# Peptides against a protein of PDB entry 3ESW, part 197

Target 1, 322 residues: chain A of PDB entry 3ESW
Amino acid sequence: NNIDFDSIAKMLLIKYKDFILSKFKKAAPVENIRFQNLVHTNQFAQGVLGQSQHLCTVYDNPSWHSIVLETLDLDLIYKNVDKEFAKDGHAEGENIYTDYLVKELLRYFKQDFFKWCNKPDCNHCGQNTSENMTPLGSQGPNGEESKFNCGTVEIYKCNRCGNITRFPRYNDPIKLLETRKGRCGEWCNLFTLILKSFGLDVRYVWNREDHVWCEYFSNFLNRWVHVDSCEQSFDQPYIYSINWNKKMSYCIAFGKDGVVDVSKRYILQNELPRDQIKEEDLKFLCQFITKRLRYSLNDDEIYQLACRDEQEQIELIRGKTQ

## One batch from the design tools (peptide; made by RFdiffusion4, then SolubleMPNN)

Design b2_p24_6_s2 (from b2_p24_6, 16 letters changed)
Fold by OpenDDE base, seed 1:
Structure b2_p24_6_s2 (fold): chain B 322 residues (1-322), chain A 24 residues (1-24)
Amino acid sequence: as target 1 above (322 residues)
Amino acid sequence: KEKKILEQQLNLINKYLEELKKEK
């Protein structure tokens, strides 16, 4: 009996597809109860849920994408991308063009567009006066600042002229296109929107230890790629643990198609205690939120994303063994 | 490219088989 190995392989693939799809079916009552209990009893879980409700969907705004594309110097950006692609990209295939685009956007954003703000310049004395600024503390937004999703305002006094300068911490990325300054939060917020405006698959990565960055899904590399706008960094996930010797406990990625614990990609050494939630409960939480985000997708889309998720998990396991 | 696809499929199948063993 010539075993039709092709037929067996096809049957195994069908069964595997059905099994994967079964994991993304509507949550059972017991899973809903577990989810509700977890977010009600665990503060970290509640925080992850709250972040997912904002970060997974806020950047999928066509009006914002249009405003971004109208604000950026697209001619300069594409000129630079085309120049770099013409040198090396033709030999590697057309899919590498998006990697060159992201690299140029990192350059453009840091060097030409946005500014790091440790302390603001004095509104009265003008540019390059931040050294004269003394922090007085933080307060709530005024009526004008409140229009732009401002949670806190840092207050500074000028040692030279004595005037007060306000530094609103805006969360509205469209306002950040105007102000063009901030710290890691403002940088990552606006840069995430910029990448999304080019139609790229992007995640916002939250680190519990006061840093944030992006991930971009490279079709050329066929994986998620670390992207930090503050550092002009592409595919350098080791910079925090190794270069900065930063101690970290959690890195959570938030995207339109899911929430993923990406701690294994970035926490290579100096791991802090992961005591905020049980590992099984965090895994469950991320999977449950991801499942909800995919409810409107068809079976083929769900299967493709599930295969991508599995490849990422394999990558993350292998990375610890190197 | 074909080799990578086959390796990916094999890894997925192996994981599926491991999960099926745990559910039994």
Scores: peptide ipSAE 0.018, ipTM 0.442, DockQ to the pose 0.593
Fold by OpenDDE base, seed 4:
Order: sequence, then structure tokens, then C-alpha cells
Structure b2_p24_6_s2 (fold): chain B 322 residues (1-322), chain A 24 residues (1-24)
Amino acid sequence: as target 1 above (322 residues)
Amino acid sequence: KEKKILEQQLNLINKYLEELKKEK
């Protein structure tokens, strides 16, 4: 009896697809109750939800994408991408070109475009005067600063001229295209938008221990790739745990299509207690938010994303980038 | 294309099942 393996495989795939799609159906009343109870009773869960409401959608702004592309030196960027791509002997049309683009964007952003700001330069004394700046503290934004989603303004006094310089911590990434300076928050915020502006699948990764970075979905590598604009880092998820010896508890990735606990990718050693939420509840929360983000997607889109999710889960379980 | 997608999905399922067996 010639077992029609192809027919069996097709049948299994249909059943599997149906099973996967069933997970993304509208939440049952019991799941909604669990979700509501969780976000009302657990502060960490509430924080994750709050972040998801912003980070999962804010970068999907076509107007912002246009402004970004108009602001960047695209000629320089693509010239450098093409140069490095050609140098490595790749043919046109390979999915790897996008990896070269992201690497060049990392270079361009760090070296040519954006500046790290420990302390601002004195507005009166000019460039390279940050060493003369003494912190006076932080205050709320003024009326002008408030227009650009500013929650905090750091205040500095110049030791040379005595003038006050304000360093507003802007959360408006369009304002950051003007200011071109900040710390990890501003870097990651604007860089996430930059990557999104090139039509890339990007997630914002929040670490509870005061760092943030991106993940990019590489079609060449067929996985989520660590991207840190501050470090000009591509595919180096180990830098925090190993190179920095950083202690961490949670890394949560926020994207348009889901929220994922990516802690296992980045927390390789020196794990801090994960005591903010039960593991089962965090898993449930991320799945619930992800499900909600996908409600408008068709079955094929849901299925494709579910396949990515499963690949990522396998990767995270194994702790090895395949 | 469909066969390649099928093969990839089957490989994914198998890998997932193998990993689930190791976590248990």
C-alpha cells in the first residue's frame, strides 16, 4: 500500500493550521477575566500592558516614516550598503542585503547622525562644553518642551558662564531627528522608528534594568536579530550578560504583531530574581496581548506569524541562535 | 512553493515537539 505521504502531510498541515488559528480566536470570557484581574492586581503586568499600548503601535506612522526618510542621508547610506554588499560578493536580490542595510544604519546612526548625551553642551559656550556642566536636578517640561512628549527635563549649570542649559528627555522621535542627542531611551526610540521607516519588522526591547534596544526580523537569517543602536551592535545578544556582566531579570519585546518575553535570549548569566509576576501569568499576558494585536489579521497572516513565534520559542528554549 | 512551505512547517513542528519533550 503506497502510503500517500503527501496526502497525509497535507492533512496534518491543515489540522495544524486549524489548531494554530484556533489559538488566535477571540478570547474566551475566562481569559478576559484572567487578563483583567492580572493587570489590576499585578503592577508589572500593568506596566507591560501600558508599554504595549504605546510601543506596539507608535512606530507604525507613515507620516513619521516619510519625515525620517527625508531627514536621513539616503544617498550615503545606500552607497555604503552597496559598497559593503558588493565587497562580500553577494548578488543583487539576496535577502542578506537588508542585513547590510541594518548594519549601515547602525553605523550611520552612531557615527554620523546621533550623539550620546551624558551631559548637554552649554547652550552659550557651544560644542564640547559638557564637561563644564553641573547637574542641578530634574523638573517638568515647560510649555514648548511639552509639545514633544517630554516628561522630564534635566537642568544643568555651566561652570564657565553660569548659564542654565535644559536637557529635555523627549519621547517624540520626530523631535529627536532635530535634537540628535540622547541616552539609551532616545537612541532606541529614534532608531526603532528609523528601522520601521525602511519597512522592516522591528521590535522594541525593554529591559527592566534600565536598558532598551531593538530586534529586527532578518529574512536572511529567518529570525529576530538583536540590534542595539547605542552599541552599533548587530546580532550580539550576549553583550549585556557577558560583555557588560549586567544583571537582568526581564527583557520584553514589543512589536506591532506581538509582545514576547525575550529574556532567555539576553539573560545568559547573572539572572536577577524574576519575582515581579508568576512565569505562567507573564506568559499568559504576552500571549493575550499578542492575540489582541492580531485580531484584524487574516488567517494566512496569523499562521505566518505563528510559525515565526514557534521558531522563536524553539530558539529561546535552546538558547542557541541556529 | 507549497511543498517547500510544507516541509518547513513539518520541520518546525518536529523541532517543537522535540523541544517540548526535553522540557518535560
Scores: peptide ipSAE 0.017, ipTM 0.419, DockQ to the pose 0.256
Fold by OpenDDE base, seed 3:
Structure b2_p24_6_s2 (fold): chain B 322 residues (1-322), chain A 24 residues (1-24)
Amino acid sequence: as target 1 above (322 residues)
Amino acid sequence: KEKKILEQQLNLINKYLEELKKEK
């Protein structure tokens, strides 16, 4: 009896697929109750939910993608990508081209396109006058600033001319294409949109300790890759814990297809207490939101994403991102 | 192509099982 090992393998795969798909069916009433109770009783959970409602979907806007692509110097970008790809990429296959694209977008964004704004320049004195600016505090947006999803405006006085300069903290990434300046929030917001505009799988990573960055899913590396636009950093998840010696408690990744606790990727040392939520409740919360985000996907899409999730979880357990 | 995907999945599962055995 020639054991048809191929037939057995196919049957096992079908059963495995069905098992995985069963986890992504509509939430049981008990899970809904647990979710509602968690969000109503835990402030951190409420915050994660609130962020997911915005960050998981806001960047999936085709109109914004068009505006981005019309604003960027695509000729320069692709010229540089093609140049670097021609040196090394042909031997490693077509999927590596996207890694070169992301690396060039990091370069272009930091070097050619966007500026760090610790303090604004004086509107009256002109460029390179930020050193003369004294913070007076923050206020709400005016009628014009409020049109661009502005929650806070930082107010500065020029020590030289005495004039007031406003630094609106815009959350509208289209307005950031015009202003071309900001801090980590504005950088990550616009850069996330830029990466999405190239059709890439991107997540927004929120760190509780006041930093934000991206992750890009590399088809070449077959994993999520750390991307920080502020640092022009690609695949350097260690920069915060090791290079900066930053203390951190939570890193949460928000994407169209899921919400994932990625703390293990970035918190390599100097871990702060994770006391905002029970670990089991955080795991449940992320899984529950992820399940909701996937409700409209077909079985093949769900299965592919579930396989990707499992690979990521294995990576995070091993601590070997490289 | 399917065989390669399956081999990759099997390798991942085996790696996961090996790590789970080390944590015990």
Scores: peptide ipSAE 0.019, ipTM 0.451, DockQ to the pose 0.145
Fold by OpenDDE base, seed 5:
Structure b2_p24_6_s2 (fold): chain B 322 residues (1-322), chain A 24 residues (1-24)
Amino acid sequence: as target 1 above (322 residues)
Amino acid sequence: KEKKILEQQLNLINKYLEELKKEK
């Protein structure tokens, strides 16, 4: 019996695909019970679920994408991308171009478009007056500020003129296109929308220890790439643990196609206790939410995403970006 | 040039939206 190795290989691939697809079928009753119990009994799990309900879908807004593209200096951006792309002469054309685009968007956003706001300038005294501002505390939004998904308003008094300046912490990224200032939250929020507006595959990364950033899926590198708009950083996941010596416990990535614990990519040293949830329960939670996000996808899309997920898990285990 | 860039971006968005609609 001549073993037809090609027929065996094809049959194994079919069985493997069917096995992978079986994992993404509708959740069993026992899994639904486990999920409900987990989110009702564990505050961290409830927080992850709540964030997923917003962050996984909010940026998939066609009207917002149009507004972003109309607001940005696209001529400048593409001029710079084309210039850098032309220097490297890479025959590997279309896939590497997107990496250059993301790098230019990081540059443009930080250097030309958005500003860091530790303290606001005085509304009366004008520009470069933030040094004269004393924090008085925080309050709820007024009627106008509430229109732009504002949860908190920081209040400052000018030491020079005595006037009050309000710094609303807007969560509406379209309002941020107007205000063009904020801290890590506003930076990451608007920059996530910007990347999405170029049709890129993007995740929002939440760190429990008060920082946020993005990940972009590079078709050239064939992996998720760290992107921090505040730092103008591309593919530098080590900056928090190594350069900042930051202590961290959890990093969770939120995207349209899934929720993933990416802590292993960013927590390289100085790990804080992971005591908010059992590791097995966190893994289950992320997988369960991911499964729900993929319910409407076809078998080929599910299979492709599952292969990508497996590659990412291998990368995270090895601790090496390949 | 700007018009051409906007047309290219619109095409990309439309493709992305079609993919999102299929996913929903």
Scores: peptide ipSAE 0.000, ipTM 0.277, DockQ to the pose 0.020; fails the geometry check

Design b2_p24_6_s3 (from b2_p24_6, 15 letters changed)
Fold by OpenDDE base, seed 1:
Structure b2_p24_6_s3 (fold): chain B 322 residues (1-322), chain A 24 residues (1-24)
Amino acid sequence: as target 1 above (322 residues)
Amino acid sequence: KKEEELQQALNLIKKYLEEEEKEK
């Protein structure tokens, strides 16, 4: 009996696909109960859910993408990308062009477009006066600031002229295109929108220890790539744990297609206690939210994304063994 | 550890099967 190995291989692939797809079927009643109980009893889980409801979908706004593309100097950006691609990119194929684009967007954003703001300049004294500013505290937004999703306004007094300068912490990324200044939150918020406006697969990464950054899915590298707009950093996930010697507990990535615990990519040493939630419950939570985000996708899209997820999980496991 | 090992084994099998399908 000639064993038809080809037929067996095809049957195994079909069964494997069906098994993978079965994980993304509508949640069983027991899973819904577990999810509801987890979100109601665990504050960290509630926080992750709340963030997912905003961060997974807010950047998928075509009107915002148009405004971004109209605001950026696209001629300069593409000129620089084309120049770098012409040097080395032709040998590595067309997919590398997008990596050059992201690298140029990092350069352009940090060097030409956006500004870091520890303290604002005095509105009366003008530019380069932040050294004269004394913090008075924070307050709620006024009527004008409230139009731009402002939760907090930092108040500063100028030591030179005595005038008050307000630094509203805007969460509206379109307002950030106008203000063109902020800290890690404003930088990551607007830069995430910028990357999305070029049609890229992007995730927003939240770190519990007061930092945020992006991940971009590189078709050339066939993986998620660390992207930090504040640092002009591409594919340097080690910068926080190694270069900064930062202690961290959780890094959670939020994208249109899922929520993923990416802590293993960034927490290479000096891990803080992961005591906010049970590991099994966090895994369940991320999978459950991811499943909900994929409910409208077809079986082939679900399978492709699931294959990408599995490759990422392998990468994250291997990274601990180096 | 066992779940991670099982997942690695499944991914190796999958890659092997996908490579065999591309060679056809």
Scores: peptide ipSAE 0.016, ipTM 0.451, DockQ to the pose 0.056
Fold by OpenDDE base, seed 4:
Structure b2_p24_6_s3 (fold): chain B 322 residues (1-322), chain A 24 residues (1-24)
Amino acid sequence: as target 1 above (322 residues)
Amino acid sequence: KKEEELQQALNLIKKYLEEEEKEK
């Protein structure tokens, strides 16, 4: 009896696909009730939902992508990518080229394009005057600053000239292409848009303990890769827990296709209490939002994304990114 | 555990089938 293993395999795959697709069907009334109750009763859940409503969609703006690509020195970027790619002896057309692109974008962004801003330079005294700046506090945006999604403005006085310098904390990434300065929030915001502008699968990772970074889906590595523009870091998820000895409780990734608790990728030691939400409720929340984000996708797209999700979950359980 | 094992088996089967499709 020649067991037609191929036929059995195909049948199993079909059944499995159907099973996976069944999970992405419209939420049952009971799930909707659970979701509503959760987001109305749990502040952390409200925060995750609120962030998802922005971060999962804001970067999927073709007009912004065009502006980014027009603003970047693409000739320099691709020259450097090609140089490093050729140096390592890779053939053209390999998926690894995109990893080189992301690495160059990290370099370019940190070294050539964007500036870290602890304190602004004095608008009157010019460059390298930040040391002379005394913080006076924060205030709301003025009428001009408000045009660029500014929630707060840090106010500084120059000790040399006495002039006031405003450092608006812009959330408009297009404005950040002009200002070219900020802290982790501005860095991650604009860098997420930059990566998206190259057609990459990118997630914004929010850490509850006041840091943010990206993840890029590497087709070469076939996984989500840690990307921190502030650190010029590629595939170093350990930097926070190990190198910084940072204590963390939650890391949540926000992408167009889903919301994922990626805490296990980044929280390797010094875990803070995860007391903001029940683990089951967080899992439910992320799955529910992810399901909503995928409602317009076809069965094949849903299935491919589900396969990625499963691979990621296996990775996160096994701790085997290395 | 059984779901993970099943998933691993399915991933192996999928990979096998993808390799067979590339050889055609």
Scores: peptide ipSAE 0.017, ipTM 0.452, DockQ to the pose 0.132; fails the geometry check
Fold by OpenDDE base, seed 5:
Structure b2_p24_6_s3 (fold): chain B 322 residues (1-322), chain A 24 residues (1-24)
Amino acid sequence: as target 1 above (322 residues)
Amino acid sequence: KKEEELQQALNLIKKYLEEEEKEK
């Protein structure tokens, strides 16, 4: 009996596709009950849900993308990308160009566009006066600051002139295009929007231990790539655990198509206790939110994303960036 | 049932690959 391996392979692929699609159908009543109970009883789960409701969708704003593209020096950016692309002679086609674009955007953002702000300059004394600033604490936004999704305003007194300077922590990324300064939160927020404005597939990564960064899906590398705007870093997921010797417990990625625990990519050593939620409950939570985000997608889109998800899970288990 | 069928198919493939590795 000549085993028709091609017919068996086709049948297996059809069955696999049907199986995957069945997982993304409307949640069973028992899954909804489990989800509701989890987010009402577990504070960490509630936090992940709350973040997903904002971070998964906020950057998919065409009006914001237009404002970003009008604000950036696109001529400089594309000139630099074209120059680097031409040097390496990569006959490997259009897919590698996006990696060069992301690398140039990292350079441009850090070197030419945005500034780190540990302490603000004195509004009265002008530039390079941050060394004279003493923190007085934080307060809520005023009526003007509240228009730009400001949760906290840091207050500083100048030791030289005695004047008060306000440093509002804006969460509106369009306001950040104007202010062009901040810490890791402002950097990651605006840079996530910038990458999205170029039509790239991007996730916002939240670390429980007070850091945030991006991931970009490289079509050239066929995987999610670490991107940190603060560090001008591309594909260096090890920098936190190894270079900084940072202790971490959770890294959660938030994108339009899903929520994923990416802790295994970044927590290579010095792991803190993962005691905020049961591992099975976190896995369930991320899968449940991901399922909800994909409800409007067609069968082919769901299947393609599921194949990508499986490849990422294999990568995270093997610890090898292929 | 479909998950079990897929797992059975996967187990058959794994078994086949393990047998091919033993015959080398």
Scores: peptide ipSAE 0.017, ipTM 0.435, DockQ to the pose 0.053
Fold by OpenDDE base, seed 3:
Order: C-alpha cells, then sequence, then structure tokens
Structure b2_p24_6_s3 (fold): chain B 322 residues (1-322), chain A 24 residues (1-24)
C-alpha cells in the first residue's frame, strides 16, 4: 500500500485552511462587547484604534500615488536600482529587485529629496541659519496652515534679525512633497506614502517612546523588513535598542491588512514596563482590528494573509529576524 | 510549542507542494 503522502498533505492543508478561515468570520456578539468595553475603558486601546482608523487606510490613495510618482526623479531611482541589480541581483531572482528599489528609495529620500529639520532656517536670513533660531513655543495653525492637516506650529525667533519663523507640523504628506523637511513624523509619513506609491506592502510602525518608522514586506526575504527613512536603514531592527540604547515599551505596526504588536522585533533590551494595557487585551485588540480590516477579502486572500501573520509570529517568538 | 511545530510543518508542506506545482 503506497501511502499517498501527497493526498494526505493536501487533505491536511484543506482542513487547516478551513480552520484558519473560521477565525476570520464576523465577530461574535461577545467579541464586539469586549472590544467596545476595551476601547471605552482603556486609553491605550482607544489610541491604537484611533491610529488604525487613519494609518491603515490613508496611504491607499491612488491620487496621492500618482502625485508622488510625478514628483520623484524616477529616472534617477530606476537607473540606480538597475545598476545595483545588474551586479548581484540576477543570481537571486526577480524578487530581489524590490529590495534594491527600497534601498535606493531610502538613499534617494535621505540624500537627494528630504531634509531633517531640528530647527527651521530663518525665513529672512536664508539657508543654514537654524543655529540662530530660538524656540518660543507652539501654537495652533493659521488659516493657510490648517488646509494641510496641521495640528501644531512651532514658533522660532531669529537671534540675528529678530524675525519670527513658523515651522508647521504638517500631517498632509502631499504638502510634505513641497516642504521637503521635517522630523521623524514627517519623514515616516511621506516615506510610507512613497513606498505605497510603488505598490509595496508597507506598515507604519508607531513607537510609544516618540519614534516612528516603516516595515516593508519583502517577497525575496519572505518577511517584514525594518525600514527607517531617517536612518537610511534597511533590515536593522536592532538600531533602537542596541545602537541607540533606547528604552521602549510598545511598537505597533499599522497596515491596510492588519494591526500587529511588533515590539518583540525592536525591543531587544532596555524594555520599559508594559503597563498601559493587559497583554491579552492588546493581543485581542490587534486581532479584532485586523479581522475588521479583512472583512471584504475573499477566502484565498484571508488565508494567504493568515499564513503570513503566523510566519511573522513564529519569527517574533524565535528571535530569528535576521 | 506543538502549535508552532505543526505550523512549521504545514509551511514546509505548503512550500514543497508549491515547488512541485512549478516543476510540472
Amino acid sequence: as target 1 above (322 residues)
Amino acid sequence: KKEEELQQALNLIKKYLEEEEKEK
């Protein structure tokens, strides 16, 4: 009796697929009640929900993608990608091309396109005058600044000319294509949109300790890859905990297909107390939001994403991110 | 541990089946 191992494997996969799909059915009334109670009673949960309502969908705008692609020097970008791919990429297959693209976008964005703004230059004295700027505080946006999703404006006085310079903290990434400057928030916001404009699977990672970055799903590496536009960093999740010796408590990834606690990828040492929410409640919250984001997907899409999620969870448990 | 082992086995089986389908 030749045991048809292929037939047995296929049957097991069918049963497993059905089991996975059963988890993504509409939430039971009890789960909805638990979710509502959690977001109404826990401020951290409310914050995660609020962020998910924006960050999971805002970058899936085809009009914005077109504006981005029209603004970038695509000829330069693809010339550099093709050059690096021609050296080593052909041996690894076509999927590695996207990793080269993301690496070039990191280079291009930091070196050619966007500027770090700790303090603005003086509007009167011109370029390289930020050293002469004294912070006076922050205020609300004016009528013009408010058009570009500006929550706050930092106010600076020039020590040379005495004039006031405004630094609006714009959240509109299209306005950031014009201003070409910011801090980690503006960098990550625009860079997330840039990556999405190339049709990539991208997540926005929020860290509770005032930093933000991206993750890109590499088809070549078959995993989520750390991407920090501020650092021109690709696949270096350790830079915060080890290189910066940063203390952190929570890292939450927000994407179109899910919300994931990725703290285990980035918090390798110097862990701060995780006291904002119960671990079981955070796990439930992320799973519940993820389930909602997938309600319109077909069974095959749900299954493929669930397999990806499970592989990521295994990776995070094993500490084998590299 | 058992669930992780089972999932790893399923992923290996899936990968094996996908490779066999590409060779046909």
Scores: peptide ipSAE 0.016, ipTM 0.448, DockQ to the pose 0.131

